Peptides against a protein of PDB entry 5H65. Designs and how they scored, part 229

Target 1, 294 residues: chain A of PDB entry 5H65
Amino acid sequence: QYLERTPLCAILKQKAPQQYRIRAKLRSYKPRRLFQSVKLHCPKCHLLQEVPHEGDLDIIFQDGATKTPDVKLQNTSLYDSKIWTTKNQKGRKVAVHFVKNNGILPLSNECLLLIEGGTLSEICKLSNKFNSVIPVRSGHEDLELLDLSAPFLIQGTIHHYGCKQCSSLRSIQNLNSLVDKTSWIPSSVAEALGIVPLQYVFVMTFTLDDGTGVLEAYLMDSDKFFQIPASEVLMDDDLQKSVDMIMDMFCPPGIKIDAYPWLECFIKSYNVTNGTDNQICYQIFDTTVAEDVI

## One batch from the design tools (peptide; made by RFdiffusion4, then SolubleMPNN)

Design b2_p28_6_s2 (from b2_p28_6, 13 letters changed)
Fold by OpenDDE base, seed 2:
Structure b2_p28_6_s2 (fold): chain B 294 residues (1-294), chain A 28 residues (1-28)
Amino acid sequence: as target 1 above (294 residues)
Amino acid sequence: SAAEEKKKKELDEKRFKEYTKIVDEILS
């Protein structure tokens, strides 16, 4: 959609909701740290959650390792199983279930692992050797997802999370509903297990200044703005550097705003009610920033 | 056929042994 450029001073006087095309300088932004700007967003309940840190996951998996795998749940039509006893002083029992396709194990790069009692490090190593890993626990009658506070699916370096509020978890045997047990598409896995997948998003507040006025605009975007997936940025140093370079380009430290490059973007206004007070807020949308700013 | 089923079973067993070896290397 084509919109004419509107100065910020005019926008600030108008009622919401409306859409605008603007040209402004990025005076400042928050948060300043990239890792603080990456959040998990539920598309249903719209709650924002922090991405769990490695330490948080370690605790969850340590707790999971205190539970003994149920031998009755080993070797079903869905998977072949083996239990390991670690040689450490704790003597952890780790069960690994290899999910079959059409009655036989697929190729390693197509194979989903279900793991009980594994550490984060072990799980990550396994996810590099196989297609994906689901942390699970022994339920009363079937294997179940370990904890929605941890990833429900680890595929390569990507951790997939589900919404605790919106998900109604189903047992692991529901993976039988998947005709193709080789690709392991995260959305398909989530659907089978009753999980509402969370979306990785960049969440930032931009202070924009075009010389006529100053406006704060909210950015919540998964992969459009930077042309970098929020789901991958935390695990890739090069992607992190790219985002940092983009932000430094638009908001360079140590120089005056007069020397800042111009940012062209789309913003939409919307009403927010805080008690009896109505406030107009702004959100950036359908905007891609160029890597090179002249 | 019976022959096809036998081949599938053999393939499954082969892969299971291979995969458990991979896991063993990680967990040990």
Scores: peptide ipSAE 0.704, ipTM 0.967, DockQ to the pose 0.893
Fold by OpenDDE base, seed 4:
Structure b2_p28_6_s2 (fold): chain B 294 residues (1-294), chain A 28 residues (1-28)
Amino acid sequence: as target 1 above (294 residues)
Amino acid sequence: SAAEEKKKKELDEKRFKEYTKIVDEILS
C-alpha cells in the first residue's frame, strides 16, 4: 500500500480514524521482557489472555491426574486404548487412546493421542514421539476435553489454546467428522470440538519519536512484524535471540537516540471512549521491521 | 477382501504394540 509520509506532529493534531506512513525512531518500548509481550488473542471476542506458565499447566494436569479413567470409554471405533498405573508414590492411572485412521492405527508421526491423567512432562514427551496430543477426561458418555485453560492440542512444541468464552465444547467422538485422521490440522481439530482457537500475538507499546513529536503506538502482531511466529518464539531460544537483536538494533542500549536507526512503519489511529474520556490511540499495522529499517 | 482385512488387523496390532511400548518408556 502507498501512503505519503506524515510527520508525527501533524498526526497528533488529526482526528481518528486515519492511516499513516511514518518514519520515526524507537525511543523506547514496553514490555522489555519478550515473554511478557506474547499473549493469546481471540479473533472472535478479541480478549487478550496470558499464555499459561508451565506451573499453571502442571497444576491443571495434576488435578486431571486425580481423576480415574472410565474403563467403559476405552476402545471405541475411533481409538484403541491402554491404561497404565504409574510406579510413583501416588500410583496414578493414565489412559492413552490412540486415534485410528480408516480403522487402523496410522504411523506414529501421524497418530493423535488422547491422554487422561498425564503430567505436563509426559505429555510433552509424547508429543515428540507422536503427531499430537489432546489432554482429555472421562465424561458421562464420552471422552471430553480436559480444560480450556490447558492446550486442547499439543503438536511438537506448539501448544494450541482455545477461548473459554467463545467455545462450545463437543465430545471427543466429534473427531469422527474429520475425514483425514493423520494430519491433525489445529483449526480442523478445533472446529470438530467446537473450539474457537486463540492466536499467539506479540503485544507491545512503542514510543516513537521523529523529532517533530512523540507518539505511542500499540503493536499486536502474530508473525509479520518480526517475521517470527509468536506461537513459536517462547519455545525457541534462537528465535528469542533474533527478536532481541531486532529490538536492540532499533533501540540500542547505552547510546543516545540520535544514533538510533530510523523505523518506517504504518500506523492507524482510532478512538477510544470510556465514559467522559475520549482519546485517540495508535496501532502499528502491515509493518515488517526487516524491511523498514533505514 | 478377507486377506486384506487380515493384513490390516495384523498391522494394527503391530503398531499398537509398538506405540504402547513407546508410551510405557515415557510413563515408567
Scores: peptide ipSAE 0.704, ipTM 0.967, DockQ to the pose 0.886
Fold by OpenDDE base, seed 5:
Structure b2_p28_6_s2 (fold): chain B 294 residues (1-294), chain A 28 residues (1-28)
Amino acid sequence: as target 1 above (294 residues)
Amino acid sequence: SAAEEKKKKELDEKRFKEYTKIVDEILS
């Protein structure tokens, strides 16, 4: 748990792997924009991917809207269904399936919707009126998840994504395995549908300087570093401002580094082989900067 | 019981009507 503080100059001379406690100034960091620092991480295959932007999702849902809901898949023991035809020129058909609990519809704040043919805007609005929404499509014998490139679950303002590489999708009827169909815990939904859920993470590279040396440290963290969940920051302006304020505090623009505050953190070194070259890299771990701000 | 099943059906129908109205307002 406890490590003695080690100067960067000493760390830079040591072999990896090792763990260190350091005190350094944040000379610079990248990416500079918060939006670019939030990624999706698979806990199984460890791939990092970008969070889809609204435009990406619009395309997916537009494509989904070109498909016709299968009337044979309406009104099962799992859900009650209704189909809408929009009044637009294309006559888009939208099927909404309301998932039942113990044979009846639960309260709206407990109710999961399965939607075929909905737009992103409509889905988002629905997620604010009901517990959660799953974008789906009509499969051969059952409803299926629409696309893992889109959220498999939208709950409030949070978009839950799954790993395409690691997931083995199962049909919607597998939600029957959930005894309680009112809470809709994302991990439980993912498990039922064969999805490996992705984790929102902050991904940044810090250039640290303690006056004895300079090193770059990699940060990949979900909620500890800023004490702000990466899963919520993109949809909350106040949280975004908070992160920006923290970064500006440690690395204020227009001010010389001599006036920067000290950052205390833990870093671990590790070896990376790139061809014939062996490089030592550093990663920040088990660090909370919010405590240093107080 | 039959009475309980009747109450369940009535509740289900009520909620379905309410929820479809909510969806209708969004999709319209």
Scores: peptide ipSAE 0.705, ipTM 0.967, DockQ to the pose 0.890
Fold by OpenDDE base, seed 1:
Structure b2_p28_6_s2 (fold): chain B 294 residues (1-294), chain A 28 residues (1-28)
Amino acid sequence: as target 1 above (294 residues)
Amino acid sequence: SAAEEKKKKELDEKRFKEYTKIVDEILS
């Protein structure tokens, strides 16, 4: 629907909730570092989480590597298995299970690997040679997902995470419910394993100034605002540069705000109550800024 | 058929050998 432009000074005087179209300059934004602006969001419980760093994942996989693969769980109707013993000082055992399609192994680019005891580096390398990798552990009667604090699926360079709060994990044999065991769509894998997948989102706070007033607006967006997926930006230098370029364009360093370009966007107001304090907050929505920039 | 099953098995074994070789290179 068409919304007329409203000056910030007028918006600041109005009650929430309302929707507005505004034209303002981006005085400042936070966080300034892109990697800090990318979060994981649960669409069900709405919890926001930090994207795990490599160091965090290293710890998880190191802990997983202390567990020995159960030989009884090797070579099922779902997968063919092999166990490796590394030549390092600890003699780490790594089990790799190659998931079959219609009783035979598919092509490598279609093949899902289940891995026990792998390092992050090894898993990442494997994900570049095969379709995808799931870190797993030996459960009592079946393979199970290793840890929801780590990716449940690594496909290419993308790490797919699940919500600990909303997920009810099922054993790996539930992948049998997937008729097509070649495409490995993350949502399908998640559904089969009882995982509620998290969404990558950009989370930023914009300070907007149109000369009549100053307003802080919250941005939570997956792919619309920058026309760049939050799920891909952390692993793609070119995409990172693009986002940085966009932000530098709207908020150029070293110059006065009078020279900043105008930003047109939609914002919605909403009430936040904390005890006796009633505050009106603002969120950017349905806004794309990168159409002519990228 | 028996012939089809044989071919299927052979293909599976071939791919398994190939894939384990790839993994060997990464885990070594």
Scores: peptide ipSAE 0.704, ipTM 0.967, DockQ to the pose 0.893

Design b2_p28_6_s3 (from b2_p28_6, 13 letters changed)
Fold by OpenDDE base, seed 4:
Structure b2_p28_6_s3 (fold): chain B 294 residues (1-294), chain A 28 residues (1-28)
Amino acid sequence: as target 1 above (294 residues)
Amino acid sequence: SELEKKKKEEENKKRFEEYSKIVSEILS
């Protein structure tokens, strides 16, 4: 969709909602730290949540490790099970359930593990040896997802989270509805378990200045703006460096704004009502940042 | 067939043992 370029001074005088193409300099942005900019967004209720820190997950999995796996739930048609007792002081019990495909275990890189009592470290290591890991607990009649405050699926280095508000959790045996038990597509797993998956998003506020006016624009984007997935950036140092490089390019420290490169982007205006107050806000959309100076 | 069933069972057992070993190494 083509839009003519509109100066910020003109935009600031217009009613919402409207869409604009702009050319402006990035005067400043917040938050400054990348890890603070990555959030989890629910596509249903639109709540934004913090990505759990490693310490938060450690607590959840430590709590889970205090529970004893129910021996009655071992070895079903869906999975083969084994229980380990760790050599630590407390003798922690860990149950691992290897999910079968068509009655037999698939290759390791295709195999989903259900784990009871594992630590974050152990789970992460397992996710590097197998296709995916789901932290679970023993329910009354079936295995159940451990906690939506933790990932419902760990695949490689990616942690997949679900929305507590919008999800209606179903027991693990509902994975039987998946005909293919080798690919473990996160959305399919989520659907089977009644989970509304959260989306990783970059959340930032840009202060834009084109010389005619100054405008604050909100950025909520998953993978288009930086051409880097928000879901991967926290676990990849190179991707983090790339984002930092991009931001430093458009907003270089210690340099006057006159020397900043021009940023071309699309913004949309929208009305926000807070009580009796009506405010117009702006959001960046359908924009990919190029490293080229315009 | 019985032969196919037996082969699948043997393969499953082999994989289970292999995977268990991997898990054991991680949990050790």
Scores: peptide ipSAE 0.689, ipTM 0.960, DockQ to the pose 0.884
Fold by OpenDDE base, seed 1:
Structure b2_p28_6_s3 (fold): chain B 294 residues (1-294), chain A 28 residues (1-28)
Amino acid sequence: as target 1 above (294 residues)
Amino acid sequence: SELEKKKKEEENKKRFEEYSKIVSEILS
């Protein structure tokens, strides 16, 4: 819907909730570092959490590697299995299960691997040779997802995470419900395994100034604002540079705000209750910077 | 048919060996 442009000074005097179209300069923003602005968001419980760092994942997979694959869970109708013993000081057991499609292994770029005891490095390398990888462990009667603190699916360079709060994990054999065992759509995998997938989002706070007033607006966006997916930016240097360039364009360092470009965007106000205090907050929505530069 | 089954098994075996080799190289 069309909204008239409203000056910030007027907005600051109005009650929430309302929607506005504004034209303002980006005086400042936080966090300044891109990696700090990318979060995981649950669409169901709406919790925000940090994207796990490599070190965090290393610990999880190291712990997983201390477990022994159950030989009785090898080679089912769903997958063919093989176990390796590494030559490292620990001599850990690594089980890889190649998921079949219609009774036979698909092409490598279509094949899902289930891995027990793999390191992050190994899993990442495998995800580049095959379609995708799921870290698993041997359960009592079936393979199970290793840990929702780690990705439930690694596809290419993308780590797919699930919500611990909202997920009700089911065993690996539930992948049988998928008719197509070649494409491995993350949402389908999640559904089969009882996982509520988390969404990558940019989370930032913009300080906007149009000369009449100053307003802080919250940004939570997955792919619209920058026209760059939050799910891919952490693993792509070019995308990171693009985001940095956009932010530098709107908020260039070392120059006066008078020289900043104007940003057109939509914001919505909403009430936040903190004890007895009612605060009005603002959130950016339905805005693409590439199309809104003036 | 038995022939079709045999063909599938052979193809599966071939791919299994190929994929195992790939995994082995990564785990080495």
Scores: peptide ipSAE 0.690, ipTM 0.960, DockQ to the pose 0.892
Fold by OpenDDE base, seed 2:
Structure b2_p28_6_s3 (fold): chain B 294 residues (1-294), chain A 28 residues (1-28)
Amino acid sequence: as target 1 above (294 residues)
Amino acid sequence: SELEKKKKEEENKKRFEEYSKIVSEILS
């Protein structure tokens, strides 16, 4: 959609909601740390959540490892199972269930693993050898997802999370509803298990200045703004460096704002009520900064 | 056919053993 460029001073005088095209300098932004800018967003309830840290996941999987796999749940029509006793100091029992397709195990790059009692490290290593891994636990009658505080699906280096508020978990046998048990599309897995998948998003506040006025704009974007998926950035050092480079370009440290490059973007205004106070807020939308870099 | 069934079973067994080996190496 084409919009005429509007100076910030004019925008600041107008009622919401409206959409604008602006040209401004990025005076500052928050948070400054990239890892603090990546959040999980529920598309249904719109709750923003922190991405769990490795330490948090370690605790969850440690707790899960205290439970013994139920031998009654081994080797169903859905999966072939094997139980290991680790030789390390823990001596824990780990059950791995290899999900079958049409009654036989698929190729490793097509195979989903269900794991009981695995550590984060082990699960991550397994996800590099197989298609994907679901941390599970033995329920009363079936395997169940371990914990929505942990990833419901680890595929490659991507951890897929679900919304605790919006999800209504179903047992693992509901994966039978998937006709193709080789691709393991995260959304399909989520749907089968009653999970509302969370979306990785960049969440930042930009202070914009065009010389006529100063405006704070909110950024919540998954992959458009940086042309880098928020879902991958935390696990890829090169992507992290790229984001940092982009931000340093628009907001270079130790340089006067007069020398900052111009940022062209779209912002929308909206009303926010806080008690008796009504305020107008702004959000960046449909903007790609990578185009400005090229 | 019985032959096809047997072939699939053998293939499945082979893969299971292979995958189990991979898991064993990771869990060791």
Scores: peptide ipSAE 0.689, ipTM 0.960, DockQ to the pose 0.881
Fold by OpenDDE base, seed 3:
Structure b2_p28_6_s3 (fold): chain B 294 residues (1-294), chain A 28 residues (1-28)
Amino acid sequence: as target 1 above (294 residues)
Amino acid sequence: SELEKKKKEEENKKRFEEYSKIVSEILS
């Protein structure tokens, strides 16, 4: 789509909804910390939620470890199982189920693990040795997903989360519906288990200034704006540094705004009603970071 | 064939043992 540049002063006078192309300086942004800017977004109900902290996950998995694996659920057509008793003060029982493909275990890089009673550390280590890990618990008749407050799938360093509101969890045996039990595509796993996957998004508020006016614009983006996936940034120090560098580039500390680079982006206006007050808000869309240096 | 089935079973057993060892090392 083609849009001519519109000064912020003109935009601020116009009714919503409209789309604009702007050129402005990033006066400031919130939140300042990258970790705080990464959220989980449900594509169905559109609820935003925080990415669980490591401490949060530790608690969930500690609770899970208090449950005893049901020996009756070991070794099905879907998976081969083994139970370990840890040699620690608590003596946890950990069950690991290795998911089979066509009746045989696939290669390790293709193998999905179902784990009962594992710690976050153990699960993360396992996810680096195998294709993926699903934290589970023993249900009445089958294994079940442990908790949607924790990842339903850990694949490498990526934690995949599901929406508690929109998901209708199904038991683990529903993975049988997957013809290919080697690739473990997160969306396919989610579908099989009745999970609505959450999307990682950057959520930020930009204060934009083009010299004619000041405007606050909302950014909610998964991978376009920074050209960095929000799903990977939390677990990758280099990606974090890259985002920080980008933000420092557009909003450098310790210098006057006159020296800031120009940010070109698209924004859309929309109406928000809070009681009797009608407010026009702005959101950045279809924008990849680019600067126009003068 | 029965031979192929046996080979697959043996392979499965080997993988299970291998994977179990990996898990054991992590859980220890």
Scores: peptide ipSAE 0.690, ipTM 0.960, DockQ to the pose 0.879

Design b2_p28_6_s4 (from b2_p28_6 with S1K E7K N8K E9K T13E N17K E24D)
Fold by OpenDDE base, seed 3:
Structure b2_p28_6_s4 (fold): chain B 294 residues (1-294), chain A 28 residues (1-28)
Amino acid sequence: as target 1 above (294 residues)
Amino acid sequence: KEEEEEKKKKLNEERFKEYTEIVDEILS
């Protein structure tokens, strides 16, 4: 879409909703720490929530490990199973179910594992050897997802989460509805299991200044703004450094704003009403930053 | 047809053995 550049002073005087193209300097932004800016967003109920910390996941998986795998649920048409007893002092029972495709185990890089009683460390190691891992527990008649507070699917270094509010969980045998049991597309897995998948998003507030005025613009973006997926940034040091470098470029520390580069972006205004208070807010949209912008 | 099923069974057994060994190394 084409929009003429509008100065911030003019935008600040106009009613919402409207769309604008602007050229402004990034005076400041919050949060300053990258890990604080990555959130999980539900596309259905629009709830924003924090990405669980490693410590939170450790607790969930520790609790899951207190449950004993049901022997009756081993070895179905969907999966082949084996149970391990760990050699540690606790003698933890771990069940791993290898999901078959058309009655035969696929290649390891195509194979989905269902795991009962695994630790976060073990699950992460397994996700590097196989296509993906689903933490599960023994239900009454079938395996079930362990907990939506933990990832429902782990692929490599990516943790996929579901919305507790919007999901209506179905048992593991519903994976049978997937004709191809080798690709394990997260959205397809979620659909089969009745999960509304959450989206990783960067959530930030930019203070923009073009010399005519100052406004705050909200950024909620998955992968367009930085050209870096929010879903991968927390697990990749290089991606984190890249985001930090981008932010330092637009908002360099220790120098005056007059020396800051110009940021060109699209913003939309919208009304927010809280009781008698009516406020106009701004959100960045359809914007990609370029590192070569000066 | 029977030969094909036998081949599939054998392949499945081989992969199961391989995969369980991988898991064993991680859980040990």
Scores: peptide ipSAE 0.706, ipTM 0.963, DockQ to the pose 0.887
Fold by OpenDDE base, seed 5:
Structure b2_p28_6_s4 (fold): chain B 294 residues (1-294), chain A 28 residues (1-28)
Amino acid sequence: as target 1 above (294 residues)
Amino acid sequence: KEEEEEKKKKLNEERFKEYTEIVDEILS
């Protein structure tokens, strides 16, 4: 829908909620580091969470490795299993379950692995050789997802996370509900396991200045603003460089704002109540800046 | 149908062997 361009000084005088088209310079933004700008967002409860660090995952998988795979849960109609004993000092037991499609193992690039006792490094290596990996543990009657603090699905270099608050976990045998056990679409896997998948989002605050006024606007976007998926940027140096280039273009370091390029975007105002204080806030929406850069 | 089932079984065994070898290289 078409909106006329409105100067910031006029916007700052108006009540919320409203939508605007603006043209302004990006005076500054936060956080400055890209990795700090990528968060996980629940579409249901709207909580924002930090993307777990490798160290966090190492702890979870290390704890998982202390558990012994249950022999009675090996080799079901859903999967074929094998257990390894590592030759390291701890003699760790690792169970890998290869999920079958129509009673037959699919091709490696179609095959889902369920793993008990694997390290992050091992899981990542496996995800590059097979379609996907799910970290699991032995439950009472079935395999279960290891921990929602870790990815419920690792597909290639992408870690898929679920919301602890909104998810009602179901056992691994619920993957039987999937007609096709070769594509392993993350949303389908999540649905089968009762997981509400989290979404990777860029979360940033822009300080915008058009010469008539200064406005702080909030950005929460998954893939439109930079035309780069937030889900992939942390694992791809080239994508990181691209985002950095875009931000440096709009907010170049070491020069005055008068030399900054103009940014055109859409913002919406909304009311926020904090105790007795009412404040109008602004959010960027339906905006793409990479059209001239891509 | 029995012949087809046998072929499927053989294929499954072959793939299982192959995949376990891949995993073995990573875990060893």
Scores: peptide ipSAE 0.706, ipTM 0.963, DockQ to the pose 0.895
Fold by OpenDDE base, seed 4:
Structure b2_p28_6_s4 (fold): chain B 294 residues (1-294), chain A 28 residues (1-28)
Amino acid sequence: as target 1 above (294 residues)
Amino acid sequence: KEEEEEKKKKLNEERFKEYTEIVDEILS
């Protein structure tokens, strides 16, 4: 548990794998833009992927909107349904299914909506009026999740994504397995639908310098390092400002490194084989940022 | 009881109407 502080020069000479406690200055980091540092990570296959942009989602939902809801799938024991025709030129068909709890619609802030043919804007607005929204499509015998390239669940401003590789999608009626249909826990919804949830993570590379040596350390963290959830930061200006302030504190622009604060953190070394080359890499772990006293 | 079931039905209908009105404001 306890690790003695080790200078970087010593670490750089040692074989991997090992764990270290270090005290170093953050000489630089990449990417510099916060949005670029937030990724989606699969806990099973460990694939890292980009968070879809609004434009990407618009395309997916536009494609979904070209499909006509199947009237045979309206109004089941699970949900009550209504179909709208928008007043745009195309007269887009939108089906909204309100999920019931024990045969009765719950309160709006407890109610899950299943939506066919909605735009991103409409879905986002709905997610602010109801508990959650799932974009769906009409399958052969049941409603199905629209596309794992889009969120499988939207709660307020949080978009929950699933792994395409690891998920084996099940139809919407599998939500019946949830006893309580008022508390829509993302993991429970994912399990019911055969989805492996992706995790929001901060992904950064830190260049650390303690005066004895310099090394690059990889950061992949969901909520510990900044004490800010990666899942919320993209939709919250205040959280973004907080992260920026933290990074500016440790790596102030236009100032010499001698004036930088000290950062205490844990790093682990590991071996990476790239062809015939064996490389030792470093990753930050179990660390919450704190300014060290000189 | 039958009365309780009718009350549940009525409540469901009222909520459905309310929720569809909310959606209508967004989709219209």
Scores: peptide ipSAE 0.705, ipTM 0.963, DockQ to the pose 0.876
Fold by OpenDDE base, seed 2:
Structure b2_p28_6_s4 (fold): chain B 294 residues (1-294), chain A 28 residues (1-28)
Amino acid sequence: as target 1 above (294 residues)
Amino acid sequence: KEEEEEKKKKLNEERFKEYTEIVDEILS
């Protein structure tokens, strides 16, 4: 795709919507802290949400642990179950359900766990020993997802979240609709349980300056801009360092803008209506920074 | 057919024992 490079001063005078190729310096960006830039985005209602912190999850799982597993819901055709009593002050009850494939437990790396009453730490440890973990609770007639404020699926180090607004939750037995109960693809699990999965995205505002003009451009991207998945960055120190390095390269602290590198990127303009006022906004698209440094 | 079902049952029991031991180590 070919677009002629357009100076910012010309872009600022044009009507939206249009697409542009630009060459500009990153004068500044916000937010400055990486963890504040990672959000959850609903592809259906387009709501942006904060990624829950560990402290938030601890509270949710602690609250969940106050509920007692229902003995009647143990050991179905879908899963084999066992209940533990922890050796803590309160003797917490924890139920773990091992999901079967065609009536037989699969290999550990293929096995999905459903857990009632587990802590975040325990769940994370389990997710490293098995394929994935779903936090659940005992419903009236079946196991149900614990809380959409917590991950509906933890697979390795990745926490998968669902949209509270758009999801219409179904009971855990709906996992029976999955023919293959060994791969546990997040989207398939979400579909079976009536969950609209949220997408991890980098959300930033760039102030771009090419010497002819200055404009703010919005960045919402999952994995293309940095060539780093937003879904993995929060759990990987090396990926975090890489993103920080990239941002420091384009916008080095303590250095004057004249010494900043040039950034080539694509931006699109669009109209935003605020009452009677029309505003033109800009969004970065189809840009990979590793290829756009001149 | 019966032998096949028995083999499946035994395999399931073995895996269940193994997996519960793994969980026990984490929850203890």
Scores: peptide ipSAE 0.705, ipTM 0.963, DockQ to the pose 0.890

